# Designs tried in a protein design run: peptides against a protein of PDB entry 5VJI. Part 13

Target 1, 62 residues: chain A of PDB entry 5VJI
Amino acid sequence: NTLVVLHKSGLLEITLKTKELIRQNQATQAELDQLKEQTQMFIEATKSRAPQAWAKLQASLT

## One batch from the design tools (peptide; made by RFdiffusion4, then SolubleMPNN)

Design b1_p11_5_s1 (from b1_p11_5, 3 letters changed)
Fold by OpenDDE base, seed 4:
Structure b1_p11_5_s1 (fold): chain B 62 residues (1-62), chain A 11 residues (1-11)
Amino acid sequence: as target 1 above (62 residues)
Amino acid sequence: DELQKLLKEAE
């Protein structure tokens, strides 16, 4: 049984942990991308001095 | 069961 061999060798655990780490990395990257976008909106708001740019930033903050 | 635990953690 291939599954039993993979489990007993520890390779199944490594595979499943790797999949979980990839998922966590993707989630962290998405949060980072959101922060980068919010930072850009903040920079644009400070440059434009326009109420609409600040409103856009505020709307992005949840 | 260790396998069930690992599967749940990988969801």
Scores: peptide ipSAE 0.046, ipTM 0.701, DockQ to the pose 0.060
Fold by OpenDDE base, seed 2:
Structure b1_p11_5_s1 (fold): chain B 62 residues (1-62), chain A 11 residues (1-11)
Amino acid sequence: as target 1 above (62 residues)
Amino acid sequence: DELQKLLKEAE
């Protein structure tokens, strides 16, 4: 049984841990991308000094 | 039992 061999060799545990780490990495990357977008909106708000740009930034933070 | 635990953690 392949599954039994993978389990006893420890490879199954490594595989499952790797999958979990990939999932966590994807979640962290999504948070980072959101922060980058918010940073860009902040930069644009400071440049335009328009209430609409600040409102857009505020909406992204809520 | 350990295998079932690992499978649950992967969900």
Scores: peptide ipSAE 0.044, ipTM 0.692, DockQ to the pose 0.059
Fold by OpenDDE base, seed 3:
Structure b1_p11_5_s1 (fold): chain B 62 residues (1-62), chain A 11 residues (1-11)
Amino acid sequence: as target 1 above (62 residues)
Amino acid sequence: DELQKLLKEAE
């Protein structure tokens, strides 16, 4: 059947690996977005010199 | 089986 053909051709493995890589990429992107936000909070904290901005940053790191 | 292994790894 089609599934057997896809498996024997290696296309199924490539498809599944691609799906896994997409998942990993999405997870890494989420971590990157979090880091970007933390970096922005750090920048704002340094600019404002307000203790509230540092408190926000500290809360985000926990 | 290799197929079952691949399916599990893709979860």
Scores: peptide ipSAE 0.045, ipTM 0.699, DockQ to the pose 0.059
Fold by OpenDDE base, seed 5:
Structure b1_p11_5_s1 (fold): chain B 62 residues (1-62), chain A 11 residues (1-11)
Amino acid sequence: as target 1 above (62 residues)
Amino acid sequence: DELQKLLKEAE
């Protein structure tokens, strides 16, 4: 069957590995986006010097 | 077998 052919050709393994790499890349991208947001909160905290801005940043890091 | 293992990993 088609599945056996894909396995024997190595394409199934490549497909499964690619799928896993996509999943990992998506997770890493989400972490990066979170870090970017935290960086923006840090910048705002340093500019305003307002305690509430620092509290907001601290809450995001917990 | 290896195929069965790969199928389980796909879940």
Scores: peptide ipSAE 0.043, ipTM 0.679, DockQ to the pose 0.056

Design b1_p11_5_s2 (from b1_p11_5, 7 letters changed)
Fold by OpenDDE base, seed 4:
Structure b1_p11_5_s2 (fold): chain B 62 residues (1-62), chain A 11 residues (1-11)
Amino acid sequence: as target 1 above (62 residues)
Amino acid sequence: SALEALLKQAE
């Protein structure tokens, strides 16, 4: 059957590995986006010298 | 988060 052919050709392994890499990439991207947002809040807090900006940063780190 | 971890290391 088709599954046997895919397995023997090595394409099944490639397909499964590709799916896993996509999943890992998505997870890493989400973490990166969160870090970017937190970095922006930190920059705003240091520039504004406003207590509210520091409060926003603190809330994001809970 | 990564930033939280960094700040905790500085303590």
Scores: peptide ipSAE 0.056, ipTM 0.474, DockQ to the pose 0.018
Fold by OpenDDE base, seed 1:
Structure b1_p11_5_s2 (fold): chain B 62 residues (1-62), chain A 11 residues (1-11)
Amino acid sequence: as target 1 above (62 residues)
Amino acid sequence: SALEALLKQAE
């Protein structure tokens, strides 16, 4: 049984841990991308001084 | 959001 061999060798634990680390990395990357986008909207709002630009930023802060 | 959380920490 391949699953039993993987479990006893420790490779199953490493595989499952790797999958979890990939998931956590993806979640952290998504948060970073959102922060970058919100930072850009903040910069644009400060440059334009337009109420609609600030409204867009405020709407994004959820 | 991360930015909203950061702004709330500054309060």
Scores: peptide ipSAE 0.059, ipTM 0.472, DockQ to the pose 0.019
Fold by OpenDDE base, seed 2:
Structure b1_p11_5_s2 (fold): chain B 62 residues (1-62), chain A 11 residues (1-11)
Amino acid sequence: as target 1 above (62 residues)
Amino acid sequence: SALEALLKQAE
């Protein structure tokens, strides 16, 4: 069957590794997106000088 | 294909 062919050819291992790499990439991208958002909040806090903006940034870091 | 289906599950 297809699974046996994939396993014997080595393609199954490559497929599973690819899936894991995709998962890791997604996790890293999520962390990067969060950092980008936190950076934007920091920029806004420095511009506004408003305590509320700093409070918002602090809340995002907890 | 079966391979494409397996890869799509990771996305």
Scores: peptide ipSAE 0.028, ipTM 0.674, DockQ to the pose 0.161
Fold by OpenDDE base, seed 5:
Structure b1_p11_5_s2 (fold): chain B 62 residues (1-62), chain A 11 residues (1-11)
Amino acid sequence: as target 1 above (62 residues)
Amino acid sequence: SALEALLKQAE
């Protein structure tokens, strides 16, 4: 069957590894995006000196 | 979060 062919050819291993790499990449990208957003909130807090901006940053960290 | 973790490490 198809699964046996994929396994014997090595393509199953490649497919599974690719799926895992995609998953890890997506997780890392999400963390990076969150860090970028938090960095922006920090920058805005330092520039504006507004309590609201610091509160927004604090809420993102807690 | 990553930023929170970094801040905690700096303490």
Scores: peptide ipSAE 0.058, ipTM 0.469, DockQ to the pose 0.019

Design b1_p11_5_s3 (from b1_p11_5, 3 letters changed)
Fold by OpenDDE base, seed 5:
Structure b1_p11_5_s3 (fold): chain B 62 residues (1-62), chain A 11 residues (1-11)
Amino acid sequence: as target 1 above (62 residues)
Amino acid sequence: SELQKLLKEAE
């Protein structure tokens, strides 16, 4: 059957590994987006010099 | 089997 052919050819392993890499890439992208947001909060905190902005940044880091 | 292991890892 098709599944056996894919397995024996190695394509199934490649497909499953690709799916895993996509998942890991998505997780890494989410971490990167979070870092970008934290960076923006840091910039805003430095501009405003308001304790509330620093508190917001601190909360995001916990 | 190896196939079963691979399928489980994909979950």
Scores: peptide ipSAE 0.038, ipTM 0.680, DockQ to the pose 0.058
Fold by OpenDDE base, seed 4:
Structure b1_p11_5_s3 (fold): chain B 62 residues (1-62), chain A 11 residues (1-11)
Amino acid sequence: as target 1 above (62 residues)
Amino acid sequence: SELQKLLKEAE
């Protein structure tokens, strides 16, 4: 049984941990991308001084 | 079991 061999060798645990790390990396990357977008909207709001740009930024901060 | 725990954490 291949599954039993993988479990006993420790490879299954490593595989599952790797999958979890990939998932966490993806989640962190998504948060980083959101922060980058919010930062850009903040910069645009300060440059334009238009209430329209500030409203857009405020809407993003949900 | 430990395996079941690992599977749950990987979801």
Scores: peptide ipSAE 0.042, ipTM 0.692, DockQ to the pose 0.059
Fold by OpenDDE base, seed 1:
Structure b1_p11_5_s3 (fold): chain B 62 residues (1-62), chain A 11 residues (1-11)
Amino acid sequence: as target 1 above (62 residues)
Amino acid sequence: SELQKLLKEAE
């Protein structure tokens, strides 16, 4: 069947590895997005001098 | 099997 052919050719392994890499990339991107958000909150906290902004940043770091 | 192992790793 098609699955056996894909497995024997090595294409299935490549496909599954690609899927895993995409998953890992998505996880890394999520971490990066979180860091970007935290950075923005830090910038806003320094600019506003508002205690509320610092509290928001602190809450995000937990 | 190797295929089952690969499928598990891809989950």
Scores: peptide ipSAE 0.041, ipTM 0.689, DockQ to the pose 0.059
Fold by OpenDDE base, seed 3:
Structure b1_p11_5_s3 (fold): chain B 62 residues (1-62), chain A 11 residues (1-11)
Amino acid sequence: as target 1 above (62 residues)
Amino acid sequence: SELQKLLKEAE
């Protein structure tokens, strides 16, 4: 049984852990992308000094 | 079992 061999060898655990790490990495990347976007909105808000830009930033943080 | 645990964690 291939599954039994994979389990006993530890390869299955490594595979499943790798999948979990990939998932966590993707989640972290999404958070990073969101932070980058929020940073950009912050920069634009500071440049424009327009309440609309600040409102947009505030909406993104909620 | 350990396998069941791992499979559940992978969900």
Scores: peptide ipSAE 0.040, ipTM 0.687, DockQ to the pose 0.059

Design b1_p11_5_s4 (from b1_p11_5, 5 letters changed)
Fold by OpenDDE base, seed 3:
Structure b1_p11_5_s4 (fold): chain B 62 residues (1-62), chain A 11 residues (1-11)
Amino acid sequence: as target 1 above (62 residues)
Amino acid sequence: SELQELLEKNE
């Protein structure tokens, strides 16, 4: 049985842990990207002083 | 194994 061999060799545990770490990394990266975008909108709002830029930022923070 | 231990520490 292939699954039994993978389990006994330790490769199954490593594979499952790797998959979980990749998933967590992807989720964290998505949150980081969102924060970066919100930060950029804040920077643009401060530079332009345009109400539209502040409205855009506010909409992103909902 | 060392790799398994490293993965466990990353939890």
Scores: peptide ipSAE 0.045, ipTM 0.675, DockQ to the pose 0.077
Fold by OpenDDE base, seed 5:
Structure b1_p11_5_s4 (fold): chain B 62 residues (1-62), chain A 11 residues (1-11)
Amino acid sequence: as target 1 above (62 residues)
Amino acid sequence: SELQELLEKNE
């Protein structure tokens, strides 16, 4: 069957590895996006000097 | 394969 052919050709392994790498990349990107957001919250907190902005940053770090 | 090895090394 098709699965057996893919397995023997090595394409199945490549496909599965590719999917895993994509997943890992997405996870890393999510962490990066979170860091960017936290950085922005920090900048806003320093600019506004408002307790609410600091509270928002603190909440993001929990 | 070489491609498989490259993918594995990417991790």
Scores: peptide ipSAE 0.049, ipTM 0.681, DockQ to the pose 0.076
Fold by OpenDDE base, seed 4:
Structure b1_p11_5_s4 (fold): chain B 62 residues (1-62), chain A 11 residues (1-11)
Amino acid sequence: as target 1 above (62 residues)
Amino acid sequence: SELQELLEKNE
């Protein structure tokens, strides 16, 4: 069957490895986006000096 | 294979 052919050719292993790399890339990107958002909230908190801005930042750091 | 090694190095 098709799966056996893919396995014997080595393409299955490459495909599975590619899927794993995509998953890891997505996870890393999500962490990076979260850090960027937290950084922006920190910048806004320092600029406004408003307690609400600091509270928003603190709530994000959980 | 060479392609597999390149994928592993990307991790």
Scores: peptide ipSAE 0.043, ipTM 0.671, DockQ to the pose 0.076
Fold by OpenDDE base, seed 2:
Structure b1_p11_5_s4 (fold): chain B 62 residues (1-62), chain A 11 residues (1-11)
Amino acid sequence: as target 1 above (62 residues)
Amino acid sequence: SELQELLEKNE
């Protein structure tokens, strides 16, 4: 069957490893996106000097 | 294979 052929050829292992790398990349990208958003909130807090902006940043970090 | 080794090194 197809699975046996993929296994014997080594393509199954490569496919599974590729899927895992994609998953890890997506997780890392999500963390990066969160950091970017937190950085933007920090910038806005410094500009506004408003307690509400700092509270918003604090809430994002907790 | 070479590709498998490269993928493993990326871990």
Scores: peptide ipSAE 0.045, ipTM 0.676, DockQ to the pose 0.074

Design b1_p11_6_s1 (from b1_p11_6, 6 letters changed)
Fold by OpenDDE base, seed 5:
Structure b1_p11_6_s1 (fold): chain B 62 residues (1-62), chain A 11 residues (1-11)
Amino acid sequence: as target 1 above (62 residues)
Amino acid sequence: KELEELKKLLE
């Protein structure tokens, strides 16, 4: 049985841990991408001084 | 069967 061999060799544990790390990495990357977008909206708000740009930033933080 | 079991663990 392939699963039994993987389990006994420790490769199953490594595989499952790797899967979990990939999932966590994907979640963290999504948070970073959101933060980058929010940072860009902040930069635009400071440059334009327009109330609409600040409103857009505020909406992104809710 | 073994392959399907592994696939389920990796979901």
Scores: peptide ipSAE 0.190, ipTM 0.786, DockQ to the pose 0.099
Fold by OpenDDE base, seed 4:
Structure b1_p11_6_s1 (fold): chain B 62 residues (1-62), chain A 11 residues (1-11)
Amino acid sequence: as target 1 above (62 residues)
Amino acid sequence: KELEELKKLLE
């Protein structure tokens, strides 16, 4: 049985841990991308001096 | 199959 061999060799644990680390990395990357977008909206709000740009930033902070 | 069982663990 391939799964039995994989388990006994320790490679199953490494495979499952690698999958979990990839998932966590993807979640952290999504949070980072959201922060980058919010930072850009903040920069645009400071440059435009338009109330609408500040309202857009405020709406994104959920 | 063994391969399908492994695929399920990796979902």
Scores: peptide ipSAE 0.193, ipTM 0.788, DockQ to the pose 0.105
Fold by OpenDDE base, seed 1:
Structure b1_p11_6_s1 (fold): chain B 62 residues (1-62), chain A 11 residues (1-11)
Amino acid sequence: as target 1 above (62 residues)
Amino acid sequence: KELEELKKLLE
């Protein structure tokens, strides 16, 4: 039984932990990417002083 | 069956 061998060797635990870490890393990366985009919209809003840039930022925060 | 069980655990 391959599953039993993986479990007894500890490789199953490592594999499952690695899968979970990859999932968490992907979720955290998506949040960081969103924050980076929001930060860029904030920078653009402060530079342009245009109400449209502030409206764009506000829409992204909902 | 064993391979399918492992695949399900990795989903």
Scores: peptide ipSAE 0.191, ipTM 0.788, DockQ to the pose 0.094
Fold by OpenDDE base, seed 2:
Structure b1_p11_6_s1 (fold): chain B 62 residues (1-62), chain A 11 residues (1-11)
Amino acid sequence: as target 1 above (62 residues)
Amino acid sequence: KELEELKKLLE
């Protein structure tokens, strides 16, 4: 039984932990991407001084 | 069967 061999060798635990770390990394990357987008909207708001750009930033933070 | 069980654990 391949699954039994993987379990007894510890490779199953490593595989499952790796899967979990990948998921956590993906979640952290999504948060980072959102922060990058918000940072860009902030930069644009400061440059344009337009109320609409500030409104767009505010909407992204809610 | 064993392969399908492993696939389910990796979902």
Scores: peptide ipSAE 0.188, ipTM 0.786, DockQ to the pose 0.100

Design b1_p11_6_s2 (from b1_p11_6, 5 letters changed)
Fold by OpenDDE base, seed 3:
Structure b1_p11_6_s2 (fold): chain B 62 residues (1-62), chain A 11 residues (1-11)
Amino acid sequence: as target 1 above (62 residues)
Amino acid sequence: SELEKLLEELK
């Protein structure tokens, strides 16, 4: 049984922890990417001074 | 594979 082998070898716990870390990393990266995008929209809004750019930023912050 | 299925079920 593969599961039993993983458990006895100690690799099951490591595998589970690795999967959890990957999941957490992906979630954090998504939040970071969102923040980066919002920051870029803010920069563009300040540069263009166009109302539509500010509206776009506002929509992203909801 | 069986291993892949097992890993997919584990969280």
Scores: peptide ipSAE 0.036, ipTM 0.634, DockQ to the pose 0.109
Fold by OpenDDE base, seed 1:
Structure b1_p11_6_s2 (fold): chain B 62 residues (1-62), chain A 11 residues (1-11)
Amino acid sequence: as target 1 above (62 residues)
Amino acid sequence: SELEKLLEELK
């Protein structure tokens, strides 16, 4: 079957490694997106000087 | 398929 063929050819290992790399990439991207959001909240807090904006930023860092 | 099941389990 397909699984046996992939295993014997070495492509199964590559396929599984590719899946893991995709997962790691997604995790890293999520962390990056979080940082971008936190950066935006920081910028907004400095611009508005509103306590609510600082509270929102603080909540994101907890 | 068996491959599809394995891929889902190993994600």
Scores: peptide ipSAE 0.040, ipTM 0.653, DockQ to the pose 0.108
Fold by OpenDDE base, seed 4:
Structure b1_p11_6_s2 (fold): chain B 62 residues (1-62), chain A 11 residues (1-11)
Amino acid sequence: as target 1 above (62 residues)
Amino acid sequence: SELEKLLEELK
């Protein structure tokens, strides 16, 4: 089967490592997206000067 | 399959 072929060819280790790298990349991307969103909320808070905008930002940082 | 299970566990 496919698993046996991959193992014998040495590609199983590479396949598993690739899967792990994809997972790590996705996790890092999620953190980056969160930071971008927080940055946008900060910008909006400074522009509006509305207390609710600052409260929204503060809630996102917890 | 066995491979699919292994790959799924790494998600």
Scores: peptide ipSAE 0.040, ipTM 0.665, DockQ to the pose 0.118
Fold by OpenDDE base, seed 5:
Structure b1_p11_6_s2 (fold): chain B 62 residues (1-62), chain A 11 residues (1-11)
Amino acid sequence: as target 1 above (62 residues)
Amino acid sequence: SELEKLLEELK
């Protein structure tokens, strides 16, 4: 079957590694997106000078 | 398929 063929060809390992790399990339991207959002909240807090904006930023860092 | 099941479990 396909699984056996992939295994014998070495492509199964590559396939599994590729899936793992995609997963890791997605996790890293999520962290990056979170940092971008936190940065935006910081910028907005400095502009508004409103306690609510700082509270929102603080909540994102918990 | 068996392969699809394996890939789904190992994601």
Scores: peptide ipSAE 0.038, ipTM 0.650, DockQ to the pose 0.108

Design b1_p11_6_s3 (from b1_p11_6, 6 letters changed)
Fold by OpenDDE base, seed 2:
Structure b1_p11_6_s3 (fold): chain B 62 residues (1-62), chain A 11 residues (1-11)
Amino acid sequence: as target 1 above (62 residues)
Amino acid sequence: SELEELLKLLK
């Protein structure tokens, strides 16, 4: 039985932990991407000084 | 198979 072999060898635990780490990495990457986007919107808001740009930034933070 | 079932759990 493959599952039994994986369990006894410790590879099952490593496999499941790897899966969890990948999931956490994906979540962290999503947060990082959001921060990058918000940073860009902030830069654009400071450049244009237009109320619309600040409104867009504010909407992204809510 | 046993392996196929494991792969389903990993998704």
Scores: peptide ipSAE 0.040, ipTM 0.660, DockQ to the pose 0.112
Fold by OpenDDE base, seed 5:
Structure b1_p11_6_s3 (fold): chain B 62 residues (1-62), chain A 11 residues (1-11)
Amino acid sequence: as target 1 above (62 residues)
Amino acid sequence: SELEELLKLLK
């Protein structure tokens, strides 16, 4: 069957590894997006010097 | 089918 052929050819291993790498990449991208947002909050806090802006940043880092 | 079984494994 198809599964056996994929296994014997090595393509199943590649497929499963690719799936895992995609999952890890998605998780890393989410962390990067969060960091970008936190960076923006930091920039806004430094510009405004408003305590509430710093509080917002602090809350995001907890 | 064989394809359906493979798709289940890939999810």
Scores: peptide ipSAE 0.040, ipTM 0.653, DockQ to the pose 0.102
Fold by OpenDDE base, seed 3:
Structure b1_p11_6_s3 (fold): chain B 62 residues (1-62), chain A 11 residues (1-11)
Amino acid sequence: as target 1 above (62 residues)
Amino acid sequence: SELEELLKLLK
């Protein structure tokens, strides 16, 4: 039984842990990317002084 | 097979 072999060798645990870490990394990266985008929108809003830029930033924060 | 079931679990 392959599953039994993987379990006894410890590879199953490592595999499942790796999957979980990848999932967590992806979630954290998504949040980080969102923050980066919001930061950029803030910078653009301050530079342009255009109400459209502020509206765009506001929409991203909702 | 048990391997196929494991592969499904890993997705």
Scores: peptide ipSAE 0.041, ipTM 0.656, DockQ to the pose 0.100
Fold by OpenDDE base, seed 4:
Structure b1_p11_6_s3 (fold): chain B 62 residues (1-62), chain A 11 residues (1-11)
Amino acid sequence: as target 1 above (62 residues)
Amino acid sequence: SELEELLKLLK
């Protein structure tokens, strides 16, 4: 069957590794997006000089 | 098919 052929050819291992790398890439991208958002909140806090903006940033830093 | 089942696992 197809699964046996993939296993014997070594392509199954590559396929599973690729899946895992995609998952890790997605997780890293999510962390990067969070950092970008936090950076934007920091920039806004420095510009506004408003306590509410700093409070918003602080709340995001869990 | 076997291939379809494999594709589901990759999602």
Scores: peptide ipSAE 0.040, ipTM 0.662, DockQ to the pose 0.136

Design b1_p11_6_s4 (from b1_p11_6, 5 letters changed)
Fold by OpenDDE base, seed 2:
Structure b1_p11_6_s4 (fold): chain B 62 residues (1-62), chain A 11 residues (1-11)
Amino acid sequence: as target 1 above (62 residues)
Amino acid sequence: DELQKLLEELQ
């Protein structure tokens, strides 16, 4: 049985772990992208001094 | 059948 061979060789565990690591990496990347966007909104708010830019930043944090 | 199911779970 191919599944038994994969299990006994350790390849099944590696494959499942790799999939989980990819999922975790995707989640972490999404958080990082959100932080980058919030950082950009902060920079823009400081440059423009416009109340609307600060309101946009505030909305992103709440 | 079990291997096919595993392959579907990996997609």
Scores: peptide ipSAE 0.124, ipTM 0.772, DockQ to the pose 0.114
Fold by OpenDDE base, seed 3:
Structure b1_p11_6_s4 (fold): chain B 62 residues (1-62), chain A 11 residues (1-11)
Amino acid sequence: as target 1 above (62 residues)
Amino acid sequence: DELQKLLEELQ
């Protein structure tokens, strides 16, 4: 059947691996975006010297 | 049926 052909050709493995890599990329990108946001809040807190900016940063680190 | 199941898992 078609599934057997896909398996024997290696295309099934490539497809499944590609899906997994996309999933991992999305997860890593989300973590990176969170870190970028936290970094920006840190920069803003250091510039403004406002207690509210530090409170915002602290809340994001929970 | 197995191919259809795989296609559903890929979505």
Scores: peptide ipSAE 0.121, ipTM 0.769, DockQ to the pose 0.105
Fold by OpenDDE base, seed 4:
Structure b1_p11_6_s4 (fold): chain B 62 residues (1-62), chain A 11 residues (1-11)
Amino acid sequence: as target 1 above (62 residues)
Amino acid sequence: DELQKLLEELQ
């Protein structure tokens, strides 16, 4: 059957590995986006000198 | 049937 052919050709392994790499890439991208947001809050806190901006940054780091 | 399940898992 088609599944046996995919397995024996190695294409099944490549397909499953590709899916896993996409999932890992998405997780890493989400972490990067969070870091970018935290960096923006830090920049805003330094510019505004407002205690509320520092409190917002602190809350995001929990 | 097994191939269809695998295709669903890949989505």
Scores: peptide ipSAE 0.126, ipTM 0.773, DockQ to the pose 0.118
Fold by OpenDDE base, seed 5:
Structure b1_p11_6_s4 (fold): chain B 62 residues (1-62), chain A 11 residues (1-11)
Amino acid sequence: as target 1 above (62 residues)
Amino acid sequence: DELQKLLEELQ
């Protein structure tokens, strides 16, 4: 049975772990991208001093 | 069948 061979070789565990690490990396990247966007909105708000830019930042933090 | 299910889970 191929599945048994994959399990006994450790390849199955490595494959499943790799998939999980990819998923975790994607989740972390999404959080990082959100933070980058919020940081950019903060920078723009400080530059423009426009109420609209601050409102945009505030909306992103809710 | 179990191998096929595993392959589907990996996609």
Scores: peptide ipSAE 0.123, ipTM 0.770, DockQ to the pose 0.111

